# Peptides against a protein of PDB entry 4X86: the designs that were tried, part 18

Target 1, 56 residues: chain A of PDB entry 4X86
Amino acid sequence: EGPQLLLSEAVSRAAKAAGARPLTSPESLSRDLEAPEVQESYRQQLRSDIQKRLQE

## One batch from the design tools (peptide; made by RFdiffusion4, then SolubleMPNN)

Design b2_p13_2_s1 (from b2_p13_2, 7 letters changed)
Fold by OpenDDE base, seed 5:
Structure b2_p13_2_s1 (fold): chain B 56 residues (1-56), chain A 13 residues (1-13)
Amino acid sequence: as target 1 above (56 residues)
Amino acid sequence: LGQELVQRALASI
């Protein structure tokens, strides 16, 4: 419904920017990062971080 | 003004 910010996508972007390669396959990593409970935790953290930035 | 819009956006994340 609203904006979807996937942890898997965020990690992929960060890894590329840092020139880092995961030891595990990117598919396996994405599978783990896309788990609903992991994504929900990321969503909550992201919301909190954005709120903090707005207060700064 | 933009406050409510921002809050709605945050709630939709």
Scores: peptide ipSAE 0.041, ipTM 0.551, DockQ to the pose 0.038
Fold by OpenDDE base, seed 4:
Structure b2_p13_2_s1 (fold): chain B 56 residues (1-56), chain A 13 residues (1-13)
Amino acid sequence: as target 1 above (56 residues)
Amino acid sequence: LGQELVQRALASI
């Protein structure tokens, strides 16, 4: 539940900004980054990081 | 009030 904040999208944007290209296909990378356990970990980390920034 | 709204938004993530 909540806003959809995909790790795959975040990584894609970061890679583009840095001019980086993955060694594997973009489709394979996206598949790995969209795995439920990976997405859940990212959600938790993002929430925690934002909360820490608000406390600074 | 503003901070409460932000915290509620964070809780939904």
Scores: peptide ipSAE 0.039, ipTM 0.541, DockQ to the pose 0.037
Fold by OpenDDE base, seed 3:
Structure b2_p13_2_s1 (fold): chain B 56 residues (1-56), chain A 13 residues (1-13)
Amino acid sequence: as target 1 above (56 residues)
Amino acid sequence: LGQELVQRALASI
């Protein structure tokens, strides 16, 4: 439940916008970025950042 | 009501 905001997706969008291509395989990069501890940290940061923007 | 909906959305992240 809830929105699915993956760090892997965010990185992919950023790379496309910058015209950048990683030297590692997309599969390996996704595996690292989708690790539970990494995703949890990103989720907490994203939540915090959105809350800060709403309070500004 | 609008603020409540926003807070619920944030809680779901």
Scores: peptide ipSAE 0.039, ipTM 0.540, DockQ to the pose 0.037
Fold by OpenDDE base, seed 2:
Structure b2_p13_2_s1 (fold): chain B 56 residues (1-56), chain A 13 residues (1-13)
Amino acid sequence: as target 1 above (56 residues)
Amino acid sequence: LGQELVQRALASI
């Protein structure tokens, strides 16, 4: 529902910005981070965090 | 209006 905000994409961008290179392939990392339960947890946390910031 | 738009966006996530 709505725009898809992937944890895998967020982590990839953060790693790139930091110049970090994972020991495992980025593809394997992305695959793990795209697991439905992980992605759902991220979505919920993201929503919660944004709501908290808006209430500050 | 701004707050309402943000809340609607959050609800769509």
Scores: peptide ipSAE 0.040, ipTM 0.552, DockQ to the pose 0.038

Design b2_p13_2_s2 (from b2_p13_2, 7 letters changed)
Fold by OpenDDE base, seed 4:
Structure b2_p13_2_s2 (fold): chain B 56 residues (1-56), chain A 13 residues (1-13)
Amino acid sequence: as target 1 above (56 residues)
Amino acid sequence: LGQELVDRALASI
């Protein structure tokens, strides 16, 4: 449920902003970052971080 | 009301 915020998309945006390119191919990186367990961990961390910021 | 909307948004993440 809710909006889908992909870690792969977040990393891609961050890399672009930093002018960085990974040693691995973008496709391989995206595949790793889109793994279900990685995406779930990111979702939980994102939620936690936002909650912490709201409580500051 | 504002905080309620934020809470609902967080719950949907």
Scores: peptide ipSAE 0.035, ipTM 0.530, DockQ to the pose 0.037
Fold by OpenDDE base, seed 1:
Structure b2_p13_2_s2 (fold): chain B 56 residues (1-56), chain A 13 residues (1-13)
Amino acid sequence: as target 1 above (56 residues)
Amino acid sequence: LGQELVDRALASI
């Protein structure tokens, strides 16, 4: 429905910006980061953080 | 009303 913010994408962007490359394959890293439970935790954290900022 | 819209937007993330 709305824009999809993925932890895997966030990590990929961060790694690229820092010029960092993971020791494990990018595919393995993406697989782990795209796990539903991991993604949901990230979504909840993101929502909470945004709420806090907006209510300050 | 404004806060309600924000809440709905956040809920959709």
Scores: peptide ipSAE 0.038, ipTM 0.545, DockQ to the pose 0.038
Fold by OpenDDE base, seed 3:
Structure b2_p13_2_s2 (fold): chain B 56 residues (1-56), chain A 13 residues (1-13)
Amino acid sequence: as target 1 above (56 residues)
Amino acid sequence: LGQELVDRALASI
């Protein structure tokens, strides 16, 4: 339980902001980025980065 | 209290 911050969503937002379109299908990209091990690594990094910012 | 709420939010992500 808690807020869901998906790496796939973050990448999609970044691509839109840059006006970029991936060569791979969006479904395949989302599947890879939503893999549990990848998502967990992103979650840990995001948590760490936010904590560092709050300590500054 | 404010810091406790921040800590809870961080623990949720």
Scores: peptide ipSAE 0.035, ipTM 0.527, DockQ to the pose 0.037
Fold by OpenDDE base, seed 5:
Structure b2_p13_2_s2 (fold): chain B 56 residues (1-56), chain A 13 residues (1-13)
Amino acid sequence: as target 1 above (56 residues)
Amino acid sequence: LGQELVDRALASI
């Protein structure tokens, strides 16, 4: 339950918006970002940030 | 640079 956005998707959007191209291949980076523990940390952060904004 | 991209993603949500 909660926010459904993937960290890999968010990072891809950020990279595109900034015109950033890391030395590490995008595919390798995406693989690392899709690790369960990384995604869970992002989900918690996302949920927290949304909750804070809803109370503003 | 991976962490930098993560930081940008978190800042933009």
Scores: peptide ipSAE 0.052, ipTM 0.560, DockQ to the pose 0.167

Design b2_p13_2_s3 (from b2_p13_2, 6 letters changed)
Fold by OpenDDE base, seed 3:
Structure b2_p13_2_s3 (fold): chain B 56 residues (1-56), chain A 13 residues (1-13)
Amino acid sequence: as target 1 above (56 residues)
Amino acid sequence: LGQELVERALASI
């Protein structure tokens, strides 16, 4: 439940916007970015950043 | 009401 905001998706969007292509396979990159500890850290940071913007 | 909805959305992240 809740919004699905994956770091892997964010990185993919950023790479597309910059016209960048990783040297590693997309599957390997996604595996690393979707690791539970990495995703949890990203979720906490995203939540905090959004809260800060709303308070500005 | 709008503020409450935003807070609930943030809590779901």
Scores: peptide ipSAE 0.040, ipTM 0.542, DockQ to the pose 0.038
Fold by OpenDDE base, seed 5:
Structure b2_p13_2_s3 (fold): chain B 56 residues (1-56), chain A 13 residues (1-13)
Amino acid sequence: as target 1 above (56 residues)
Amino acid sequence: LGQELVERALASI
């Protein structure tokens, strides 16, 4: 419904920017990062971080 | 107005 910010996508972008390659396959990593409970935790953290930035 | 929009955006994440 609203903006969707996937942890898997965020990690992929960060890895590319840092020139880092995971030891595990990208598919396995994405599978783990896309788990609902992991994504929900990321959503909550992202929300909190954005709120902190707005107060700065 | 801006504050409410931001709050709604955050709630939709």
Scores: peptide ipSAE 0.042, ipTM 0.553, DockQ to the pose 0.038
Fold by OpenDDE base, seed 2:
Formats: structure tokens, sequence, C-alpha cells
Structure b2_p13_2_s3 (fold): chain B 56 residues (1-56), chain A 13 residues (1-13)
């Protein structure tokens, strides 16, 4: 359904930009963040947040 | 047109 926007990718990019290194491996973190329920929640929140910004 | 395009993009997420 359109371009895939992954929470795992977003977190990875943010961590890299901040110079942050997680205690757990980035692969393990990504695996957890790619869980279907987590990803779906992120997708919904992202859509909602963008809509809010556009309405400001 | 711009708003419509954005709305369609959001709907595709």
Amino acid sequence: as target 1 above (56 residues)
Amino acid sequence: LGQELVERALASI
C-alpha cells in the first residue's frame, strides 16, 4: 500500500543523526520495531500527525 | 491541487 515507511528505518536514521548507539544491536532493535502491530501503529500515528500539521 | 495530492498521498500510507 504505497511506499513503505518503516518505524525501524526512521529510528535508525534518527539514531545515526544523533550519534546514538543502542545497547542492543541495531538489528535486534529493528526486528522488534518491524513487528506488524508496532509498524501499523506507527503508520497510523504518522498519518495523523501529518494531517494535523497540514491543518495548522 | 497541492492539497488534493497530499491528501491522496496520505490515504496511500
Scores: peptide ipSAE 0.042, ipTM 0.556, DockQ to the pose 0.038
Fold by OpenDDE base, seed 4:
Structure b2_p13_2_s3 (fold): chain B 56 residues (1-56), chain A 13 residues (1-13)
Amino acid sequence: as target 1 above (56 residues)
Amino acid sequence: LGQELVERALASI
């Protein structure tokens, strides 16, 4: 629930900006990054990081 | 008011 903030999309954008390419296929990477447990961890980390920044 | 809106947005993440 909440805004769609996919880790796979974030990593894709970061990789593009850095000119980096994964050793594995983009499809395999996306599949791994879209795993429910990975996405949940990212959501929690993002929430925490934003809260920390607001408190600074 | 602005801070409360931000907090509510964060709570929805």
Scores: peptide ipSAE 0.039, ipTM 0.542, DockQ to the pose 0.037

Design b2_p13_3_s1 (from b2_p13_3, 5 letters changed)
Fold by OpenDDE base, seed 3:
Structure b2_p13_3_s1 (fold): chain B 56 residues (1-56), chain A 13 residues (1-13)
Amino acid sequence: as target 1 above (56 residues)
Amino acid sequence: LDAAIAALVRAQL
């Protein structure tokens, strides 16, 4: 349930936009960014930030 | 809310 908002996808898009390439392998980076605790923290922060913007 | 969050993220990235 809920939107599929992956931190790994966000980082990949940001890197592409900046013309940057990770120093580590894409597989290793994805493993770290897709860890459940990291992904959940990102989702919570994103939700909080959007809610704050709606209240401004 | 969920759909709005997803749309905003897609627009920024």
Scores: peptide ipSAE 0.028, ipTM 0.557, DockQ to the pose 0.086
Fold by OpenDDE base, seed 1:
Structure b2_p13_3_s1 (fold): chain B 56 residues (1-56), chain A 13 residues (1-13)
Amino acid sequence: as target 1 above (56 residues)
Amino acid sequence: LDAAIAALVRAQL
């Protein structure tokens, strides 16, 4: 229900910040990054990282 | 948690 940030959006932001462009098409990269299993893995990793930081 | 995730990502990127 809150703002959901996709991995594809995060990668896009990082790429822009670094001045990097994918070797393939950005559309192909976005498609791969928007795959549900990839997005779910990213969400779980972020949740884990936040929990670890809060417990330090 | 969702808001924290979003905030963390925005802070790093």
Scores: peptide ipSAE 0.030, ipTM 0.564, DockQ to the pose 0.100
Fold by OpenDDE base, seed 4:
Structure b2_p13_3_s1 (fold): chain B 56 residues (1-56), chain A 13 residues (1-13)
Amino acid sequence: as target 1 above (56 residues)
Amino acid sequence: LDAAIAALVRAQL
């Protein structure tokens, strides 16, 4: 159990929505964003942010 | 809660 939310996917979707493309290679960016420590930090931040929004 | 969070994120992105 756990949210299946990848930071790499979130960034890709955000970039698409903004019509932006990274200057670095997609492979390098994805590799960095899929790192376990980065993904865990994203999960924690996302959870915290949503909880804060629900309390507003 | 986790499923709800995931659903919200998927709806916004």
Scores: peptide ipSAE 0.028, ipTM 0.560, DockQ to the pose 0.084
Fold by OpenDDE base, seed 2:
Parts: C-alpha cells; sequence; structure tokens
Structure b2_p13_3_s1 (fold): chain B 56 residues (1-56), chain A 13 residues (1-13)
C-alpha cells in the first residue's frame, strides 16, 4: 500500500550524487538492496525517522 | 504518511 520507496533507488541516486561506484557490479548491489526484508526494514526506518521529526 | 515520506525522499534525492 502507498507509494513504493525503493532502497535500491535511494542508494543508486546517492551513489550517483557522490560520484561513488560500487566495487561489485551495480546489478549485484541492486539485488541485495531489493531483498524484501531489507526493503521493509528501510521503509520502517524511514517511517520511524519521520515520526521522530514530527515529535520534535 | 506514506505520501509524505515519499515526498520527503524525493526532495532529498
Amino acid sequence: as target 1 above (56 residues)
Amino acid sequence: LDAAIAALVRAQL
């Protein structure tokens, strides 16, 4: 439900902005970052961080 | 909340 926030996309954008290249293939990194448990943890962390900011 | 999170992420990336 809701918009899908991809950790893989976030990391890809951050890496491009920093001019950083992974030592492994981008495909291998994306595969790891697209794992469902990793993606869900990222979503939960973002939600938690936003909630903390709203409480400040 | 999900839409707000998405908007914030899009603004930062």
Scores: peptide ipSAE 0.028, ipTM 0.558, DockQ to the pose 0.089

Design b2_p13_3_s2 (from b2_p13_3 with K6R E7A E10Q)
Fold by OpenDDE base, seed 5:
Structure b2_p13_3_s2 (fold): chain B 56 residues (1-56), chain A 13 residues (1-13)
Amino acid sequence: as target 1 above (56 residues)
Amino acid sequence: LEEAIRALVQAQL
């Protein structure tokens, strides 16, 4: 249960939308962003943000 | 509601 959104995908889409290109290769960037601990931190933040919005 | 927000975020990202 809880938010199941990929940080790597979110960053990729955000970068594209902003017209930004990472200095690091897409493959290396994806590797870093798909690290379990990084993804988990994002999930926790996302859940927290949702909860904050629900409480407003 | 949480599922709806998840779907919205997924669609916008």
Scores: peptide ipSAE 0.047, ipTM 0.522, DockQ to the pose 0.074
Fold by OpenDDE base, seed 4:
Structure b2_p13_3_s2 (fold): chain B 56 residues (1-56), chain A 13 residues (1-13)
Amino acid sequence: as target 1 above (56 residues)
Amino acid sequence: LEEAIRALVQAQL
């Protein structure tokens, strides 16, 4: 249907790449990032960004 | 499309 990447996975990858460690517990961070409303917002943003890149 | 997604993810890093 549409692009499906978990925001939690994207953030995890970004954190590793930057050598950053979250100050919050991994459980709390995962819970926040996997919340349905947050995940949906990320999906919409990702789709929009892809469309913009394809038009460039 | 999948490759475009991967490229975007990499660009955000």
Scores: peptide ipSAE 0.049, ipTM 0.551, DockQ to the pose 0.096
Fold by OpenDDE base, seed 1:
Structure b2_p13_3_s2 (fold): chain B 56 residues (1-56), chain A 13 residues (1-13)
Amino acid sequence: as target 1 above (56 residues)
Amino acid sequence: LEEAIRALVQAQL
């Protein structure tokens, strides 16, 4: 359970919104961002941040 | 709580 958001997708959306382009290849960036440990850390952080906002 | 978090996430997307 919990939010099912991909860090890679979040970064892509943020980059698009900012009009920024990565200097590294999109494939390499996606590979790094799709690493299981990175994705899990992102999920935990996102959940924690949302919980804090709900309690404020 | 999980559903509330899910709803909030969806609102931000």
Scores: peptide ipSAE 0.043, ipTM 0.552, DockQ to the pose 0.074
Fold by OpenDDE base, seed 3:
Structure b2_p13_3_s2 (fold): chain B 56 residues (1-56), chain A 13 residues (1-13)
Amino acid sequence: as target 1 above (56 residues)
Amino acid sequence: LEEAIRALVQAQL
């Protein structure tokens, strides 16, 4: 339950929007950002941020 | 709340 957005996907989209290219391969970046503990922390933060916006 | 969250996340796709 909750937000279903990968951190790796969010970073890739942000990089494209900023016209930035990673110094490392996209595969390496995705691997690091898809680590379970990193993804869980991102999910919690994303949920918290959305809840804050809904309460404003 | 979960439905609202899903809608907002979907807007980022």
Scores: peptide ipSAE 0.041, ipTM 0.538, DockQ to the pose 0.073

Design b2_p13_3_s3 (from b2_p13_3, 4 letters changed)
Fold by OpenDDE base, seed 1:
Structure b2_p13_3_s3 (fold): chain B 56 residues (1-56), chain A 13 residues (1-13)
Amino acid sequence: as target 1 above (56 residues)
Amino acid sequence: LQEAIRQLVQAQL
């Protein structure tokens, strides 16, 4: 349970906002960012960060 | 602040 923000989507949005493009292919980058272990780590970090902010 | 965070998260989902 909890928010299901994809790291790949977050990075994509950040890249668009910054006007940045990866040196590697976008497909390869997306594949790496969508890896389950990476996504799980991001989910845990996101949850932790939200909890910290809610406690402020 | 808590409500603002909730809204921000909701907007991203």
Scores: peptide ipSAE 0.035, ipTM 0.535, DockQ to the pose 0.072
Fold by OpenDDE base, seed 3:
Structure b2_p13_3_s3 (fold): chain B 56 residues (1-56), chain A 13 residues (1-13)
Amino acid sequence: as target 1 above (56 residues)
Amino acid sequence: LQEAIRQLVQAQL
């Protein structure tokens, strides 16, 4: 339940917005950031952050 | 603000 935003996508968007380019390949970065445990941690963080923003 | 956040989240899905 809840939003399913990929950390890899979030990082990619943030990097583009900042004009930053990873030194590693996009494929390697995506692989690391799409690991289940990493994605779950991000989901929890995202949920918490959104809730905080909505309560402000 | 709440609606803007919802839209932002939806746009990233």
Scores: peptide ipSAE 0.045, ipTM 0.549, DockQ to the pose 0.073
Fold by OpenDDE base, seed 2:
Structure b2_p13_3_s3 (fold): chain B 56 residues (1-56), chain A 13 residues (1-13)
Amino acid sequence: as target 1 above (56 residues)
Amino acid sequence: LQEAIRQLVQAQL
């Protein structure tokens, strides 16, 4: 529960916006970014950043 | 707070 924004989705958006392509396959990158521990860390960071913004 | 977070996340999508 909580904010549901995948790190893989965020990275994909950033890469498209920057016109950047990973040297490894996008599938391999997504596989690593979608790992549960990585996603959880991203969720915590995202929540923290939003909370900081709300308190500003 | 959770709802506010969801709203901000949605705004960035």
Scores: peptide ipSAE 0.041, ipTM 0.539, DockQ to the pose 0.073
Fold by OpenDDE base, seed 4:
Structure b2_p13_3_s3 (fold): chain B 56 residues (1-56), chain A 13 residues (1-13)
Amino acid sequence: as target 1 above (56 residues)
Amino acid sequence: LQEAIRQLVQAQL
């Protein structure tokens, strides 16, 4: 429940916008970014950040 | 400002 954006997708979008390319294997990076604990932490942070921004 | 932020958030989700 709440906002759902994969961290891997967010990183991909950010990298594209910045013109940056990962130095590590794309598969390894995706694996790390899609780990359940990492994704959950990102979801919580994303929700918190959105709430803070809307309150400003 | 809040409306602009809502639109930005909606675009990112």
Scores: peptide ipSAE 0.026, ipTM 0.537, DockQ to the pose 0.072

Design b2_p13_3_s4 (from b2_p13_3, 5 letters changed)
Fold by OpenDDE base, seed 2:
Structure b2_p13_3_s4 (fold): chain B 56 residues (1-56), chain A 13 residues (1-13)
Amino acid sequence: as target 1 above (56 residues)
Amino acid sequence: LLDAIRALVQAQL
């Protein structure tokens, strides 16, 4: 339940918008960001932050 | 990493 946003996609978009380059290969970064536990942490934080915004 | 993720989420919302 809730929004399904991929962390890897979010980071890629943010990096592109900021003109940032990863210190390691993009492939290595994507692999790290696609780890299930990392993606779940992102989902939980996203949900929490959305809830905070709705309560403002 | 988690701090960076948190910052990313907060920046995108």
Scores: peptide ipSAE 0.083, ipTM 0.606, DockQ to the pose 0.554
Fold by OpenDDE base, seed 4:
Structure b2_p13_3_s4 (fold): chain B 56 residues (1-56), chain A 13 residues (1-13)
Amino acid sequence: as target 1 above (56 residues)
Amino acid sequence: LLDAIRALVQAQL
Protein backbone atom coordinates (compact mmCIF):
# COMPACT_ATOMS: atom_id res chain seq x y z
CA GLU B 1 0.00 0.00 0.00
CA GLY B 2 1.03 3.59 -0.56
CA PRO B 3 1.75 5.95 -3.44
CA GLN B 4 2.32 4.29 -6.82
CA LEU B 5 4.05 7.02 -8.81
CA LEU B 6 6.52 5.95 -11.47
CA LEU B 7 10.00 7.35 -10.92
CA SER B 8 10.44 7.81 -14.66
CA GLU B 9 7.36 10.01 -14.80
CA ALA B 10 8.39 11.98 -11.70
CA VAL B 11 11.85 12.64 -13.15
CA SER B 12 10.38 13.73 -16.48
CA ARG B 13 8.11 16.24 -14.76
CA ALA B 14 10.93 17.53 -12.55
CA ALA B 15 13.30 17.86 -15.50
CA LYS B 16 10.76 19.85 -17.50
CA ALA B 17 10.08 22.15 -14.55
CA ALA B 18 13.82 22.76 -14.14
CA GLY B 19 14.47 23.15 -17.87
CA ALA B 20 16.97 20.30 -17.70
CA ARG B 21 17.87 17.92 -20.53
CA PRO B 22 19.66 14.62 -20.01
CA LEU B 23 23.01 14.05 -21.69
CA THR B 24 22.01 10.47 -22.45
CA SER B 25 19.11 9.42 -24.65
CA PRO B 26 15.61 9.49 -23.13
CA GLU B 27 15.24 5.77 -23.78
CA SER B 28 18.45 4.94 -21.88
CA LEU B 29 17.37 7.09 -18.96
CA SER B 30 13.92 5.48 -18.89
CA ARG B 31 15.48 2.02 -18.90
CA ASP B 32 17.56 2.84 -15.82
CA LEU B 33 14.72 4.57 -13.97
CA GLU B 34 12.24 1.76 -14.60
CA ALA B 35 14.44 -0.90 -13.01
CA PRO B 36 12.47 -2.60 -10.19
CA GLU B 37 15.08 -1.95 -7.49
CA VAL B 38 15.25 1.74 -8.40
CA GLN B 39 11.47 2.08 -8.42
CA GLU B 40 11.24 0.42 -4.99
CA SER B 41 13.85 2.79 -3.54
CA TYR B 42 11.85 5.70 -4.92
CA ARG B 43 8.63 4.38 -3.38
CA GLN B 44 10.28 4.20 0.04
CA GLN B 45 11.77 7.67 -0.30
CA LEU B 46 8.48 9.13 -1.50
CA ARG B 47 6.61 7.66 1.47
CA SER B 48 9.20 9.06 3.87
CA ASP B 49 9.15 12.49 2.23
CA ILE B 50 5.35 12.70 2.34
CA GLN B 51 5.38 11.83 6.04
CA LYS B 52 7.95 14.55 6.69
CA ARG B 53 5.81 17.12 4.88
CA LEU B 54 2.73 16.12 6.89
CA GLN B 55 4.68 16.75 10.10
CA GLU B 56 5.64 20.30 9.10
CA LEU A 1 22.67 10.51 -10.22
CA LEU A 2 20.35 9.31 -7.43
CA ASP A 3 21.13 12.35 -5.27
CA ALA A 4 20.30 14.69 -8.15
CA ILE A 5 17.09 12.78 -8.88
CA ARG A 6 16.11 12.88 -5.20
CA ALA A 7 16.64 16.63 -5.07
CA LEU A 8 14.56 17.22 -8.20
CA VAL A 9 11.69 15.00 -7.02
CA GLN A 10 11.63 16.53 -3.53
CA ALA A 11 11.42 20.00 -5.08
CA GLN A 12 8.23 18.93 -6.87
CA LEU A 13 6.50 17.60 -3.73
Scores: peptide ipSAE 0.089, ipTM 0.614, DockQ to the pose 0.417
Fold by OpenDDE base, seed 3:
Formats: C-alpha cells, sequence, structure tokens
Structure b2_p13_3_s4 (fold): chain B 56 residues (1-56), chain A 13 residues (1-13)
C-alpha cells in the first residue's frame, strides 16, 4: 500500500527539469534504480516526504 | 545514492 511511483520516472522528470542528461548509460542507471532495496528505500522516503508536506 | 533519491523526491513533490 501507499504511493506507487517509479523511481525511474522521478529521475527522468528531474533530469528534464534541470536540462541535464546522465553520463551513465541508460541500462546501468536502470539496473541501479531497479534494485529492490533501492526501490524500497525510495518508497519509504516518498511516503515520509508526502506526510511532511501534508503537515506544512 | 539514497541522498540523490531524497533530493529527487523533494524536487518533484
Amino acid sequence: as target 1 above (56 residues)
Amino acid sequence: LLDAIRALVQAQL
């Protein structure tokens, strides 16, 4: 349960907003971002940050 | 990596 956002999508949006492109190959970046422990950490941080914003 | 993820979340929310 909770927010279901793809980390890869968040990275793509951030890169677009900054007008930047990763120096790392797309395949290597995707591999790092799709690691289960990284995805879980992202989910937890996302949930926490949303809660903080709601309390502001 | 986790710090970068945190920064991305803060930037997009």
Scores: peptide ipSAE 0.090, ipTM 0.622, DockQ to the pose 0.544
Fold by OpenDDE base, seed 1:
Structure b2_p13_3_s4 (fold): chain B 56 residues (1-56), chain A 13 residues (1-13)
Amino acid sequence: as target 1 above (56 residues)
Amino acid sequence: LLDAIRALVQAQL
C-alpha cells in the first residue's frame, strides 16, 4: 500500500514542467526508469519524503 | 541514478 506513482511518470512530468527533452530515446529512458528495483527505490523515497513533509 | 531520483522527488513534492 501507499503511493503508486511511477518513476517514469514523475520524470515525464518533471521534464514537461522544465521544458526539457532527453537526448536519449524515450524508449531507452522508459526501460531504465521502469526497472523494478529502480521503481521500488523511488516508491520508498517518495513515501519517506511525504512523511517528512507531513511532519514538518 | 538514485540521487537524481531523490532530487526529482523533492522537486515534485
Scores: peptide ipSAE 0.086, ipTM 0.607, DockQ to the pose 0.546

Design b2_p13_4_s1 (from b2_p13_4, 6 letters changed)
Fold by OpenDDE base, seed 3:
Structure b2_p13_4_s1 (fold): chain B 56 residues (1-56), chain A 13 residues (1-13)
Amino acid sequence: as target 1 above (56 residues)
Amino acid sequence: ERARLLALLEQLQ
């Protein structure tokens, strides 16, 4: 429900909803998605997307 | 929805 603040959680929920099962282990994938630079980029993008929505 | 979006922006600070 609504956008997730954590990229790892967003990806997990999206994959589940799509019935997708990546070959990469959840632990390895989460480690990559939780990298500080990745999370920061996601945060900035999410903020931008929300701001655009508010401008509509 | 607008209020929720504003709250999310606050959380993203």
Scores: peptide ipSAE 0.537, ipTM 0.899, DockQ to the pose 0.945
Fold by OpenDDE base, seed 2:
Structure b2_p13_4_s1 (fold): chain B 56 residues (1-56), chain A 13 residues (1-13)
Amino acid sequence: as target 1 above (56 residues)
Amino acid sequence: ERARLLALLEQLQ
């Protein structure tokens, strides 16, 4: 489906694809992943990954 | 594919 701009969505979809069942509720996990500093780190990493792909 | 990646970069600004 392509890269997700939100970390919470990326993790949710990855967990579903892997059949993973986290002990933490989806709501609690999403809350942690929606923290501004966490989302910012993800945004920077995603940008870096895309830039590297464009250089290939 | 390349155009899609460029569009994503714009969204990540």
Scores: peptide ipSAE 0.544, ipTM 0.900, DockQ to the pose 0.938
Fold by OpenDDE base, seed 5:
Structure b2_p13_4_s1 (fold): chain B 56 residues (1-56), chain A 13 residues (1-13)
Amino acid sequence: as target 1 above (56 residues)
Amino acid sequence: ERARLLALLEQLQ
């Protein structure tokens, strides 16, 4: 389906694909992953990854 | 795919 713009969604998809159920509640995990500093880092990394893909 | 990736970059601005 392509890369997720939100880290929380990316992690959710990865967890489901791996059959993983973390001990941390989904609400708490989402809260941590949706923190602005975390999302900003993810945004920058995703941009870098996409730019590299476009250079292939 | 290239167009899709460019659109994603725009969304990430």
Scores: peptide ipSAE 0.542, ipTM 0.900, DockQ to the pose 0.936
Fold by OpenDDE base, seed 4:
Order: sequence, then structure tokens, then C-alpha cells
Structure b2_p13_4_s1 (fold): chain B 56 residues (1-56), chain A 13 residues (1-13)
Amino acid sequence: as target 1 above (56 residues)
Amino acid sequence: ERARLLALLEQLQ
């Protein structure tokens, strides 16, 4: 429930909700999603999305 | 919840 601050958690929960099973190794996927540059990009996007929501 | 969204923004700073 609610937006996830970590991309890895967001993807995990989204996959579960969709009943999807990633073909990529869970360890490899987590490693990619936890990369600093990826998390930073997600942080910026999430901030933007929340700001837009507050403007509605 | 507007207050919750504001709190999230603080965490994202």
C-alpha cells in the first residue's frame, strides 16, 4: 500500500500484484534495481510524481 | 492522504 521508496520493493510488489514471475535471476534483478544510479533516478521520478499528485 | 505525501517528499530529500 502506498508508494515504495525503493525501486526494488516497488518492482517486487508490482510483480506480485500482477502474478508475474521474472525470468531474470532474483539476485541479478535485485542487484540491478539496487544500483545507486538506478535508485537515484527512481527517487527523482517518485518525487516528481508525488509533487504532481499534490498539485491535483 | 495529503499529509502522507508531504512526509514522503521529506524522506526523498
Scores: peptide ipSAE 0.541, ipTM 0.899, DockQ to the pose 0.920

Design b2_p13_4_s2 (from b2_p13_4 with K2R E6L E7A)
Fold by OpenDDE base, seed 3:
Structure b2_p13_4_s2 (fold): chain B 56 residues (1-56), chain A 13 residues (1-13)
Amino acid sequence: as target 1 above (56 residues)
Amino acid sequence: EREELLALLEQLE
């Protein structure tokens, strides 16, 4: 899978695991993840959010 | 679920 699909799947998995609902719609997220720089930003943010959740 | 979050962290590294 490409970075866009892998990251979108990661977002979905994280949301389910955290019992949260992403504010960004799947369609908007897919559009955002077309850009590599945005992909990296989302990856970093998601990693940070997961780490914070694990520390709660 | 912590296990899923841990697995996801591994994937994001």
Scores: peptide ipSAE 0.555, ipTM 0.909, DockQ to the pose 0.463
Fold by OpenDDE base, seed 4:
Structure b2_p13_4_s2 (fold): chain B 56 residues (1-56), chain A 13 residues (1-13)
Amino acid sequence: as target 1 above (56 residues)
Amino acid sequence: EREELLALLEQLE
């Protein structure tokens, strides 16, 4: 529950900072983030995406 | 906004 909410919030903040809208609905994202292994993969992907954005 | 993205990276460490 905790990691799920924190990661969902991070996605929202990143999208707002980039002036973009998430492709996945909040409800769908929450379901995907129920699994810990998916949470870790998503965290790594989001981190990578932010780093790429900062390097543009 | 660069500062917000930097803060997010710190959060995701």
Scores: peptide ipSAE 0.550, ipTM 0.908, DockQ to the pose 0.462
Fold by OpenDDE base, seed 1:
Structure b2_p13_4_s2 (fold): chain B 56 residues (1-56), chain A 13 residues (1-13)
Amino acid sequence: as target 1 above (56 residues)
Amino acid sequence: EREELLALLEQLE
């Protein structure tokens, strides 16, 4: 899949692994991830969030 | 679950 689907899947996997549910609906998330300039920032944010979770 | 998060981090790099 393309970067949008891969990143949305990553969000779902992260939430599941953390025992949480995403606050943003899949539809809203998909809209955000349509923009390439947002994708990289979102990827970095997700990486940061996971790293913080692992530090707990 | 830490193992899944670690794998996901690797994927995002």
Scores: peptide ipSAE 0.554, ipTM 0.908, DockQ to the pose 0.463
Fold by OpenDDE base, seed 5:
Formats: C-alpha cells, structure tokens, sequence
Structure b2_p13_4_s2 (fold): chain B 56 residues (1-56), chain A 13 residues (1-13)
C-alpha cells in the first residue's frame, strides 16, 4: 500500500481505539491526502492527537 | 484500547 492509504488506515485504527468513527472512508481520505506536505502535516497532527488521548 | 494507540505511535514515528 502507498503512504496515503497507510495514513488513512492509521486514522481508522486510531478512531477505533478511541471509540470514535471517522466520517470519511479510508479510500476517500487517501484521495484527500494527495500532496506529500499534507500527508506529513496530517501524520504529525494524528500523532499529537493520539498522545493527547493517552494523557486523558 | 491503550495498547493499540501505543502501537500506532510507533508506526507514525
């Protein structure tokens, strides 16, 4: 799988672990994350969000 | 699930 799909799957896994469900499918999110700079920003934010969840 | 979140952090490093 490409980096876009791997990141979208990470979002789904994080949401499931946090007891939430994303509104956008992994496939649709992958299309939204076409730009590498957007992928990196999203990765960093996801990491931050997970860290905050672990601290709650 | 805390273990899954920790695993994801490792994956995102």
Amino acid sequence: as target 1 above (56 residues)
Amino acid sequence: EREELLALLEQLE
Scores: peptide ipSAE 0.555, ipTM 0.908, DockQ to the pose 0.466

